# Peptides against a protein of PDB entry 3J47, part 30

Target 1, 121 residues: chain A of PDB entry 3J47
Amino acid sequence: IRLTNQLKSLKGLQSKLKDVVEYLDKVINKELPINHTILGKLQDVFNLLPNLGTPDDDEIDVENHDRINISNNLQKALTVKTNDELMVIYISNLVRSIIAFDDLIENKIQNKKIQEQRVKD
Target 2, 69 residues: chain B of PDB entry 3J47
Amino acid sequence: YEEKEESNLAATKSMVKIAEQYSKRIEEEKELTEEELKTRYVGRQDPKKHLSETADETLENNIVSVLTA

## One batch from the design tools (peptide; aimed at target 1 D19 E22 K26 I38)

Design b2_p20_2_s3 (made by RFdiffusion4, then SolubleMPNN; its pose is not in this set)
Fold by OpenDDE base, seed 2:
Structure b2_p20_2_s3 (fold): chain B 121 residues (1-121), chain C 69 residues (1-69), chain A 20 residues (1-20)
Amino acid sequence: as target 1 above (121 residues)
Amino acid sequence: as target 2 above (69 residues)
Amino acid sequence: KTLIEAIEELKKEVEDIKKK
């Protein structure tokens, strides 16, 4: 459910970005007036997005490394953190699967013992 | 869209907490496996079931964390 | 405003443009 919701949000954002680009093209072609409200909100979104343009390595304030979702250059450092987090989650899932298998094996052994007792009676 | 965004935000906040809890959950999972090993020797089914349930909950939380990341 | 709120506002405006 959650992954499907994230994918739906991402698709919604992509569709909206496409609509904004198409709107900007129409404004450039003088087919539509400039919607200042949309441009202002787009600018607000860009200002809240990590700077795509300056890969100056030095000012990646360590505090912003945690917010994976925003955009590409901070996303490179965030991609490393995301990869590390995904690896941790993968290892955890593997360990849980092993524990669940161990429990299943023990349940199977117990069921065999119960069956052997019933055959002896 | 909004419901999904709220879910993603909650999930991202949960991921930071999950990173700290992950180390603790690995330790709890090890304790559960040790209790299961002990239960195999003691023959008490109840501690083993509780261990299995906690391992499953830990697995589900990790899957949710992966799906959130 | 949060990035999420800014994206939601942008989404509403794009939907309003589609309705005109």
Scores: peptide ipSAE 0.423, ipTM 0.821, DockQ to the pose 0.331; fails the geometry check
OpenDDE base, seeds 1, 3, 4, 5: peptide ipSAE 0.400, 0.416, 0.375, 0.416; ipTM 0.820, 0.816, 0.811, 0.813; seeds 1, 3, 4, 5 fail the geometry check

Design b2_p20_2_s4 (made by RFdiffusion4, then SolubleMPNN; failed a check: too like the target's own chain; its pose is not in this set)
Amino acid sequence: RLLIEALKLLEEEKKKLLEE

Design b2_p20_3 (made by RFdiffusion4)
Pose (drawn by RFdiffusion4):
Structure b2_p20_3 (pose): chain A 91 residues (1-28, 36-48, 72-121), chain B 63 residues (1-40, 47-69), chain P 20 residues (1-20)
Amino acid sequence: IRLTNQLKSLKGLQSKLKDVVEYLDKVIHTILGKLQDVFNLNNLQKALTVKTNDELMVIYISNLVRSIIAFDDLIENKIQNKKIQEQRVKD
Amino acid sequence: YEEKEESNLAATKSMVKIAEQYSKRIEEEKELTEEELKTRPKKHLSETADETLENNIVSVLTA
Amino acid sequence: VSDALNDILEATKNEKGDTR
């Protein structure tokens, strides 16, 4: 789902660029200003990425913890299944 | 495009706020463990732990 | 690219077009 969404966003840019290229050919405004703003807004993320890296680490740790909890419950389920099997054999 | 952006936007606004959500997910995780212990309720605890994990995965995907 | 856009904006200041 996230991927499809991202693709939609990129699609708009691609089509937008094509339009702009054609526009320029024909010419040979507000949208252009807006685009420029967006440009000014990965490069910058480079410095910002430094911080993101720290946050990514924290969200990795959290994921690991969740995985451990899931494993715990999984073990309990396995044990219950084994007990059920034993009961059936007895019967 | 908008729909997709909307989903992304929510992922961003959650990333700004994740410090509090992390502490609440930490607690939830613990709760789940407690429920399991009682069972040894157990199911409820397990579900809570799963939810916490899922919230962490979503945070990582957003990043 | 920013400079080129500025030049384009200056050259086209009195023009207004529609999106396709």

Design b2_p20_3_s1 (made by RFdiffusion4, then SolubleMPNN; from b2_p20_3, 14 letters changed)
Fold by OpenDDE base, seed 2:
Structure b2_p20_3_s1 (fold): chain B 121 residues (1-121), chain C 69 residues (1-69), chain A 20 residues (1-20)
Amino acid sequence: as target 1 above (121 residues)
Amino acid sequence: as target 2 above (69 residues)
Amino acid sequence: LLDLLNKVLDETKDLTFEEK
C-alpha cells in the first residue's frame, strides 16, 4: 500500500510537471496567455523543492541530509543515507527470518518426536 | 495524489523514529531467540509459539520501515 | 543455527551503530 501511494504521488508529480512544461512552451510560443496564478503556484512549488539545478555541494543543509530522495543534489546525500538505512533494515529482516526458521525447525522436531511416541504406543 | 503525499510525509517523519526503534527491535528479536532457547529446554510449545509470533511481528515492522524509507 | 543467528544479530547492531 505505502509503496503504491509513493509511486502514485511520483506519477502525479511527473504528470503535473509535464503539463507545466507544455504550458510554458505554449506561453513562449504566444499560443496562450500567461496565467499568473498558475505561475505563482509553480514558483512556490519550485521554492519548496530542494534545488534540483545547482551542482554546488555547499548548500546541502546538514539537517536535510536525513530526508527522502525527492531532489537530486540533496537527494544524492539523502540517497546514500536511505541506502544505508535500507541495508540495515534488510539485514534486520534477514535476522528475523532466521529466527522464524529456527522456531519452525524446532516445531518440526517436536512434531516428529510426538509422532514417534504415538507409533510406539 | 494528495493522500499519498500526506502518507509520504508521515512516512518520512516515521523513518527517524524507526531508526531509533530499530535498536529496540533488535533487542526484542534477541529476547525472542532466548525464549526459543528456553522453550527448547522446557519442551513447551506455547512459549516457542509466542516467540515465533513476536519474531514475525518484528519482521513486519522492519518491512514497513523499508517501505517507509 | 542459534550461533549463526547471534552472529547476524551482532552484525546488524554494528551496522546500526555505524549509521548513528
Scores: peptide ipSAE 0.527, ipTM 0.863, DockQ to the pose 0.009; fails the geometry check
OpenDDE base, seeds 1, 3, 4, 5: peptide ipSAE 0.511, 0.512, 0.523, 0.492; ipTM 0.856, 0.855, 0.865, 0.851; seeds 1, 3, 4, 5 fail the geometry check

Design b2_p20_3_s2 (made by RFdiffusion4, then SolubleMPNN; from b2_p20_3, 17 letters changed)
Fold by OpenDDE base, seed 2:
Structure b2_p20_3_s2 (fold): chain B 121 residues (1-121), chain C 69 residues (1-69), chain A 20 residues (1-20)
Amino acid sequence: as target 1 above (121 residues)
Amino acid sequence: as target 2 above (69 residues)
Amino acid sequence: LLEFIQELLDKTKDLTFEEK
């Protein structure tokens, strides 16, 4: 469910970006007037998005290292962090799986003992 | 779209909490394994079942945590 | 099996500690 929601959000964002690009192209071609309200909202979104395009500001403040929002340089550091977190979660899942298997084996042994007892009766 | 965006924001906030909770979840998983061991000695099926269920719940929480991360 | 689980748990703790 969660992954599906994330994928839907990304698809929605992609569609909106495509619509904006198409709109900008039409404005450049003088086919449509500039919708100032849409442009203002887009500018606000771009201002809230970490600067994807400028490699020069070295001040990727160490503080934003934790927030996996897809800005390329921040994204690279965030991607590394995400990979590390995913690795930890993967190992934890393996441990839980092993515990669940141990319980299953024990239950199977108990069931076998109960069956053997019933055959002796 | 908005519901998913809200879910992603909630997920991001959850990630920081997940790192702390992860260590706690590992300890809870160990406790469950110890209870299973104790249950193996006591021969009671009910505590073992509860341990298995809690291990599964912990696994699901870790999967959700990974998906959030 | 228990020893293997403990080893995995220890590795998980170590990885979690390195992230901190």
Scores: peptide ipSAE 0.518, ipTM 0.862, DockQ to the pose 0.009
OpenDDE base, seeds 1, 3, 4, 5: peptide ipSAE 0.497, 0.494, 0.513, 0.488; ipTM 0.853, 0.854, 0.863, 0.856; seeds 1, 4, 5 fail the geometry check

Design b2_p20_3_s3 (made by RFdiffusion4, then SolubleMPNN; from b2_p20_3, 15 letters changed)
Fold by OpenDDE base, seed 4:
Structure b2_p20_3_s3 (fold): chain B 121 residues (1-121), chain C 69 residues (1-69), chain A 20 residues (1-20)
Amino acid sequence: as target 1 above (121 residues)
Amino acid sequence: as target 2 above (69 residues)
Amino acid sequence: LLDFINKLLDETKDLTFELK
């Protein structure tokens, strides 16, 4: 359920972004007047999107290392942090799998002991 | 879309919390392993079962974390 | 973490050996 919702949100965002790009191209070509409502929503999205492509990328101040979730150039640094989190999750899954395997082995040992006892009786 | 965005935001906040909880989960796993070892020595089935259940819960939480990431 | 995983893996191997 959660992944499906995330995928749907991402697809919706992608579609909206595409519509905005198409709209901006039409405005640049003077084919359509600037829709202020769409621009306002886009500006809100851009303000929520961490600085993607301003060429002064050298001042990526170290402060935003902790907030993983915000947009594309920050999303690269955020992708690194997300990768670290994914690694932690992977290791945790591995550990859980090992514990589950240990329990399975113990259950098999107990079953074997019960079977050996039944053969002796 | 908004419901999914809220779910994704909650997922991200959950991921940050997962990083903090990860250390705690590792410690919980160690405690479970000790309980399993103790259960093996004491011959009491109950602590071992509890360890298995907590390992399963830990696995489930990791799977949910992977699905959230 | 890694040391803990390795310890669990070793314990699992020991259990597997005891089962044989």
Scores: peptide ipSAE 0.483, ipTM 0.855, DockQ to the pose 0.007; fails the geometry check
OpenDDE base, seeds 1, 2, 3, 5: peptide ipSAE 0.445, 0.481, 0.478, 0.426; ipTM 0.837, 0.855, 0.849, 0.837; seeds 1, 2, 3, 5 fail the geometry check

Design b2_p20_3_s4 (made by RFdiffusion4, then SolubleMPNN; from b2_p20_3, 17 letters changed)
Fold by OpenDDE base, seed 3:
Structure b2_p20_3_s4 (fold): chain B 121 residues (1-121), chain C 69 residues (1-69), chain A 20 residues (1-20)
Amino acid sequence: as target 1 above (121 residues)
Amino acid sequence: as target 2 above (69 residues)
Amino acid sequence: LLKLIQELLDKTKDLEFELK
């Protein structure tokens, strides 16, 4: 359910971005007048978006800590943070698995002792 | 779309909460291990079962965290 | 095994602290 909702949101965003690009192309070609209201909202979105930098410029240390990637540069910093969180979750899962295994081993040992007692009786 | 965005935002907030609760879950896991150890000494199955159940709950919470990430 | 669990727990706590 959650993944499906995220995917739907991403698809909706992608469609909207495509419509914007098509609109901008039509405006550049003078086929349609500039819709100032749509452009204003789009500008607001772009101002909230971390700079969609050109793919070639390597190094921009943008410190934006907040975890969900809208754009590639913020995406790199957020990817590092996400990786660290995933590592913590992974370690936690390992610990839980080890505890569960310990319990299983002890249960098997107890069952074996009970069986050995029954054979001696 | 809006419902999914809200769900994703809730998931992100849940991840932060999960990170905060992670330390608590680790403590709960330790408590389970201690109860299991006590059960080994006392020979009572009930504390051991409770420890195993809490470890399982801790595992489930981590899985939910992974699914949310 | 208990020692290993404790070590993993400590590592997890350290990572959580670094993430805060």
Scores: peptide ipSAE 0.452, ipTM 0.848, DockQ to the pose 0.010; fails the geometry check
OpenDDE base, seeds 1, 2, 4, 5: peptide ipSAE 0.413, 0.411, 0.427, 0.429; ipTM 0.838, 0.843, 0.842, 0.835; seeds 1, 2, 4, 5 fail the geometry check

Design b2_p20_4_s2 (made by RFdiffusion4, then SolubleMPNN; failed a check: too like the target's own chain; its pose is not in this set)
Amino acid sequence: KTLIEALKELEEEKKKLEKE

Design b2_p20_4_s3 (made by RFdiffusion4, then SolubleMPNN; its pose is not in this set)
Fold by OpenDDE base, seed 4:
Structure b2_p20_4_s3 (fold): chain B 121 residues (1-121), chain C 69 residues (1-69), chain A 20 residues (1-20)
Amino acid sequence: as target 1 above (121 residues)
Amino acid sequence: as target 2 above (69 residues)
Amino acid sequence: KTLIEALKLLEQEKKDLELK
C-alpha cells in the first residue's frame, strides 16, 4: 500500500510538473500570463509530498527500515532538487515580471512625454 | 534500485547544470536591467528598449531551459 | 530606484535560496 501510494504521488507529481512545464512554455511564448497561483499550488504539493509519506504503520520490520531510509533520503533529495528547480523557476518569473513592469513604466513615461509635447504645439 | 539511483543522480547533475545556467542568465538579465537604468539617466530611448527586449529574450531562454530540464 | 531595489531583493532571495 505505502509503495503504491508513493508511486501514485510521484506519478501525480510528475504529471503536475509536466503541466507546469507546459504552462511555463505557454508563458514564454506569451500565449498566457504568468499565473503565480499555479506555482504556489505546485510548491504546496511539493511541501505536502514529504508529509504524505509519513507512515502511520508502526509495524514494518527492522530490515525494511534501512531500505526505507535510503529510499526516503533519495526521495527527500529528489524533493529538495525539485523544490530548488521550482524556486529557480519562480525567481525567473519574478525577474521577468519586474523587467516587464520596468518596460511598462518606461512606455508610460514616453507616452506621457509625447502627450505633453502635443499639448505644447 | 541502482538503475533508479543512477537515473536520479544523472537527473540531479542535469538540474545542477541547469541551475547554474539559470543563475548565469539571471545575472545577464540583471546587467541588462542595470543598463536600462543607466539609459534612463542618459535619456536615450532606443538603448533602453533594446536592453529590455534582450532581457526578455534572456528570461525566455532561461525559463525554457529550466522547463526543458 | 524602486526597480533597482526590487532587483536587489530578488538577488538577495536567490542568494538565500542558494545558502539553504
Scores: peptide ipSAE 0.454, ipTM 0.848, DockQ to the pose 0.014
OpenDDE base, seeds 1, 2, 3, 5: peptide ipSAE 0.448, 0.383, 0.409, 0.383; ipTM 0.844, 0.834, 0.831, 0.824; seeds 1, 5 fail the geometry check

Design b2_p20_4_s4 (made by RFdiffusion4, then SolubleMPNN; failed a check: too like the target's own chain; its pose is not in this set)
Amino acid sequence: KTLIEALKELQEEKKKLEEE

Design b2_p20_5_s1 (made by RFdiffusion4, then SolubleMPNN; its pose is not in this set)
Fold by OpenDDE base, seed 2:
Formats: structure tokens, C-alpha cells, sequence
Structure b2_p20_5_s1 (fold): chain B 121 residues (1-121), chain C 69 residues (1-69), chain A 20 residues (1-20)
């Protein structure tokens, strides 16, 4: 469910971005007037987006390195971190599955012993 | 869209908490294994079932953490 | 059952080595 919601949000953002690009192309072609309100909101969204393109501002706050989905260079480092975290979680899940399996085996052994004892009685 | 965005934001906040909780979950998993070993020694089925259930809950929490990451 | 558990454990150990 959560992953599906994230994917839907990302797809919605992608669609909106495409609509904006199409709108900008129509404005460049003088087919439609610029909607200043939409442009202002979009500009605010772009300002909230971590700078995708400029490597030069050395103040990549190391604190933002933790956030998986943020903008290209940071996003690439974050993608690596996300992959590492996913691997750790995968291993944890595997360990837990093994523990649960061990418990099941022991329960089966106990059940077998109880059944063997009932056959001897 | 907004509900999912809010869910993703909540997920991202949860991810910071996951790093701390991850260490705790590993410790809880070890305790479960120790309790399983103790349950083998005590020979009681009920503690062992509870251990298995707690191991399953820790897995689910780890899966939710992956999905939040 | 024990053999399957051992195989799961070996798979886990392999993944742990890949993460390290």
C-alpha cells in the first residue's frame, strides 16, 4: 500500500511537470498567455526542489544526504544510501524469517514427540 | 495525490526513526532467539509461539521500514 | 526441515557477506 501511494504521488508529480513543460512550450510559441498564478506556484515548487544542477555550492548540508527522493546529484547519493538501507532491511527481514522458521521446526519436533508419546500410551 | 504525498512525508520522517529503531529491532530479534533457546530448555509451547509471533511482528516492522525508506 | 533451515541460514550469511 505505501509503495503504491509513493508511486502514485511520483506519477502525479511527473504528469504535472509534463503539463507545465507543455504549458511553457505553448507560451514560447505564443499560443497561450502566461498564467502568472500557476507560474508563481511552480516557481515556489522549483525553489523547494533541491538544486538539481549546480555542483558549486559546497554547502550540501550533509543532513540532506539522508533523504532518498531529493534532486539529481543529491538524489544520486541518496539513491545509494537508500539502496544500502534497503539491503539492511532485507537482511533483517531474512534473519527474522529464519528465526520464525526455526520456531516452526521446533514446534513441529515437539508436536511429533507428543504424537509419538500418545502412540506409546 | 495529496494523501499520498502526506503519506510519503510521514514515511520520510519515519525513516529517520527507523535508523534508531533498526538497532533496537535487531536487539529484540536476538532476544527472541534467546527466548526461543530458553523455551527449548523449558519445553513450553506457549512461550515459543509468542516468540514466533514477536519475530513475525519485527519482520513486518522491518518491511514497513523498507517501504518507508 | 533442518536442511531447509540450513539453506536459509547459508543464504542469509551470503547476503551478510555481500553487505560487508
Amino acid sequence: as target 1 above (121 residues)
Amino acid sequence: as target 2 above (69 residues)
Amino acid sequence: DLEELKKLLERLEKHEKELN
Scores: peptide ipSAE 0.450, ipTM 0.849, DockQ to the pose 0.009
OpenDDE base, seeds 1, 3, 4, 5: peptide ipSAE 0.426, 0.454, 0.426, 0.410; ipTM 0.836, 0.846, 0.840, 0.837; seed 3 fails the geometry check

Design b2_p20_5_s4 (made by RFdiffusion4, then SolubleMPNN; its pose is not in this set)
Fold by OpenDDE base, seed 2:
Structure b2_p20_5_s4 (fold): chain B 121 residues (1-121), chain C 69 residues (1-69), chain A 20 residues (1-20)
Amino acid sequence: as target 1 above (121 residues)
Amino acid sequence: as target 2 above (69 residues)
Amino acid sequence: DEEELKKLLERLEKHKKELE
């Protein structure tokens, strides 16, 4: 469910971005008038996007380096962090799987012992 | 879309908490394995079942953490 | 079943070493 929601959100963002590009192309080609309200909202969205290209301002909190694939240098660092988190989760899942298998094996051994006792009776 | 964005934001906040909880979960999984080992010696099925259930819960939490990352 | 468990443990140890 969560992964599906994330994928749907990403697809929606991609579709919206495509619509914006198509709109901008039409405006450049003078096919449609500039909708200033839509452009203002898009500009706000772009300003809220982590600065993809400019390395200079040091003060962007190290905390943004930890999260999901946001674009460019910050995005690369976020990608690395996401990969590390995914690896940790993978290892944790593997550990849980092993514990579950250990329990299953022990249950099977106990069941076998119970069956052997019943055959001796 | 907005509901998913909110879910992703909540997921990101949860990831930080998950990193802390992950270390704790690993320790809880170890304790469960030790309890299973002890349960093999004590011969009580109930502690073993509880250990298996806790391991499954820990696995589910890790899967949720991966889905949140 | 014990051999399969041993294989799973070995995989886990390998992944643990890769993380370290």
Scores: peptide ipSAE 0.446, ipTM 0.853, DockQ to the pose 0.009
OpenDDE base, seeds 1, 3, 4, 5: peptide ipSAE 0.394, 0.436, 0.417, 0.443; ipTM 0.836, 0.849, 0.845, 0.843; seeds 1, 3, 4 fail the geometry check

Design b2_p20_6 (made by RFdiffusion4)
Pose (drawn by RFdiffusion4):
Structure b2_p20_6 (pose): chain A 91 residues (1-28, 36-48, 72-121), chain B 63 residues (1-40, 47-69), chain P 20 residues (1-20)
Amino acid sequence: IRLTNQLKSLKGLQSKLKDVVEYLDKVIHTILGKLQDVFNLNNLQKALTVKTNDELMVIYISNLVRSIIAFDDLIENKIQNKKIQEQRVKD
Amino acid sequence: YEEKEESNLAATKSMVKIAEQYSKRIEEEKELTEEELKTRPKKHLSETADETLENNIVSVLTA
Amino acid sequence: AEEEAKAEEMEELAERMEET
């Protein structure tokens, strides 16, 4: 789902660029200003990425913890299944 | 495009706030362990732990 | 007529750019 959403966003840019190229050919305004703003707003993320890296580490650790908890419950389920099997054999 | 952006936007606003959500997910994780212990309720605890993990995964995907 | 057709094309182009 996230991927489809990202693609939709990129699609708009692609189409938008084509339109801009055609527009410039024809010319040979507000949208252009807006685009410029967006441009000014990955390069910048480079410095910002430094901080993102730290936060990514934290969210990795959290995921690991959750995986461990899931494993625990999984072990309990396995034990229950074994007990059920044993009971059936007895019967 | 908008729908997609809406989903992404929420992921961003969660990333700004994740320090509090992390502490609440930490607690939830512990709660699920407690429930399992009682069972040894167990199911409820397991569900809570799964939810916490899912929240962490969603936070990582957003990043 | 040619100038109107060109204006319409520009308006269509503008709409498409705004929609994008």

Design b2_p20_6_s1 (made by RFdiffusion4, then SolubleMPNN; from b2_p20_6, 12 letters changed; failed a check: too like the target's own chain)
Amino acid sequence: DLEEKEKKELEELLERLLKN

Design b2_p20_6_s2 (made by RFdiffusion4, then SolubleMPNN; from b2_p20_6, 12 letters changed; failed a check: too like the target's own chain)
Amino acid sequence: DLLEKFKKELEELLKRLEEN

Design b2_p20_6_s3 (made by RFdiffusion4, then SolubleMPNN; from b2_p20_6, 13 letters changed; failed a check: too like the target's own chain)
Amino acid sequence: DELEKELKELQELLKRLLEN

Design b2_p20_7_s2 (made by RFdiffusion4, then SolubleMPNN; failed a check: the pose's geometry; its pose is not in this set)
Amino acid sequence: DEEEKLEEEKELKRRLELLK

Design b2_p20_7_s3 (made by RFdiffusion4, then SolubleMPNN; failed a check: the pose's geometry; its pose is not in this set)
Amino acid sequence: DIEELLELEKELEERKKLLE

Design b2_p20_7_s4 (made by RFdiffusion4, then SolubleMPNN; failed a check: the pose's geometry; its pose is not in this set)
Amino acid sequence: SEIEELELEKELKEREELLK

Design b2_p20_8 (made by RFdiffusion4)
Pose (drawn by RFdiffusion4):
Structure b2_p20_8 (pose): chain A 91 residues (1-28, 36-48, 72-121), chain B 63 residues (1-40, 47-69), chain P 20 residues (1-20)
Amino acid sequence: IRLTNQLKSLKGLQSKLKDVVEYLDKVIHTILGKLQDVFNLNNLQKALTVKTNDELMVIYISNLVRSIIAFDDLIENKIQNKKIQEQRVKD
Amino acid sequence: YEEKEESNLAATKSMVKIAEQYSKRIEEEKELTEEELKTRPKKHLSETADETLENNIVSVLTA
Amino acid sequence: AAAADAAALEAALAALKAAE
């Protein structure tokens, strides 16, 4: 789902660029200003990424913890299944 | 495009706030463990732990 | 906003083609 969403966003840019190129050919305004703003707003992320890296680490750790908890419950389920099997054999 | 942005936007606003959500997910995780222990309720605890993991996964995907 | 801009570009290009 996230991927489809990202693609939709990129699609708009691609179409938008094509339109801009055709527009410029014909010319040979608000949208252009807006685009410029967006441009000014990965490169910048570079420095910002430094911080993101730290946060990514924290969210990796949290995921690991969750995985451990899931494994715990999983073990309990396995044990229950084994007990059920034993009961059936006895019967 | 908008729908997709909307989903992304929420992922971003969650990333700004995740410090508190992390502490509440930490607690939830612990709660789940407690429920399991009682069972040894167990199911509830397990569900809570799964929810916490899922929330962490969503936070990582957004990043 | 990007969708509206794209729609505006398309409408302007259509208008230019009609003017030609």

Design b2_p20_8_s1 (made by RFdiffusion4, then SolubleMPNN; from b2_p20_8, 16 letters changed; failed a check: too like the target's own chain)
Amino acid sequence: ELEEELEKLREELLKLEEEE

Design b2_p20_8_s2 (made by RFdiffusion4, then SolubleMPNN; from b2_p20_8, 15 letters changed)
Fold by OpenDDE base, seed 4:
Structure b2_p20_8_s2 (fold): chain B 121 residues (1-121), chain C 69 residues (1-69), chain A 20 residues (1-20)
Amino acid sequence: as target 1 above (121 residues)
Amino acid sequence: as target 2 above (69 residues)
Amino acid sequence: DLEKDLEELRKKLKELEKEE
């Protein structure tokens, strides 16, 4: 059961990663906008993944334990990698949003200045 | 196992490269924002707009590069 | 958390835009 759940989770993660890649490719191709909700869900999944790797069961033979540990370490490494990637994407989107807001603020200030100039004329 | 390790190593190296590229692009974006601020003081609408557009393009490229990584 | 922080930042920027 637990191994099957881990395999299912790994398959789910793999499928999700594939979906993310496909989505990213579509964003690159300007076919779709970046969906922040998908990114947030991915982050949540990755933050939960390390918790799936806690071996509570002492009874698993050393060889299987090593394979599980390697798989868990790999999963952790992949999780860290994906978290880092998601963090970078998030920061980039945040910065883009800040710039866009700065532009909006400036446009508003300019519009106000233009209106003030029109009142003086 | 070895193929997976090699893939992970390649992926890690790619991530480091992406992080460096991201840092560089963030700096470029910051420079564009500073130019926008300068344009705000000069009262020239067009240079500020151009800077904003360039910043947006830089951010988009950064996002795309992070996403492709 | 990060999405909430982003939303909060968006709200603050919108408020600043309204003050101008």
Scores: peptide ipSAE 0.476, ipTM 0.848, DockQ to the pose 0.013
OpenDDE base, seeds 1, 2, 3, 5: peptide ipSAE 0.417, 0.444, 0.464, 0.459; ipTM 0.840, 0.850, 0.855, 0.827; seeds 1, 2, 3, 5 fail the geometry check

Design b2_p20_8_s3 (made by RFdiffusion4, then SolubleMPNN; from b2_p20_8, 15 letters changed; failed a check: too like the target's own chain)
Amino acid sequence: SLEKDLKELREELKKLEEEE

Design b2_p20_8_s4 (made by RFdiffusion4, then SolubleMPNN; from b2_p20_8, 15 letters changed; failed a check: too like the target's own chain)
Amino acid sequence: SLEEELKKLREELLKLKEEE

## One batch from the design tools (peptide; aimed at target 1 E22)

Design b2_p21_1_s1 (made by RFdiffusion4, then SolubleMPNN; failed a check: too like the target's own chain; its pose is not in this set)
Amino acid sequence: DKLEELLKLKELVKKLKELLE

Design b2_p21_1_s3 (made by RFdiffusion4, then SolubleMPNN; failed a check: too like the target's own chain; its pose is not in this set)
Amino acid sequence: KEKEEKEKKLKEIKELKKKLE

Design b2_p21_1_s4 (made by RFdiffusion4, then SolubleMPNN; failed a check: too like the target's own chain; its pose is not in this set)
Amino acid sequence: KEEELKELLKKLVEELKKLLE

Design b2_p21_2 (made by RFdiffusion4; failed a check: too like the target's own chain)
Pose (drawn by RFdiffusion4):
Structure b2_p21_2 (pose): chain A 91 residues (1-28, 36-48, 72-121), chain B 63 residues (1-40, 47-69), chain P 21 residues (1-21)
Amino acid sequence: IRLTNQLKSLKGLQSKLKDVVEYLDKVIHTILGKLQDVFNLNNLQKALTVKTNDELMVIYISNLVRSIIAFDDLIENKIQNKKIQEQRVKD
Amino acid sequence: YEEKEESNLAATKSMVKIAEQYSKRIEEEKELTEEELKTRPKKHLSETADETLENNIVSVLTA
Amino acid sequence: KELTAEELEERIEEVEEELEE
């Protein structure tokens, strides 16, 4: 789902660029200004990434913890299944 | 495009706020463990732990 | 049709100059 959404966003840029190229050919405004703003707004993320890296680490740790909890419950389920099997054999 | 952006936007606004959500997910995780212990309720606890994990995964995907 | 980012920027600037003139 996230991927499809990202693709949609990139698609708009691609089509937008094509339009712009054609527009320029023809010429040979507000949209241009908007695009420039967007450009000004990965490069910048470079410095910002430094912080993101720290936050990514924290969200990795949290995921690990969740995985452990899931494993715990999983073990309990396995034990229950074994007990059920034993009961059946007894019967 | 908009629909996709909407979903991304929510992911961003959650990333700004994740410090509080992390503490609440930490607690939830613990709650789930407690329920399991009682069972040894157990199912409820397990569900809570799964939810917490899911929330962490979603946070990582957005990042 | 295709243009690089640099070419696109140049052409935008040239168009803006022509409009100003």

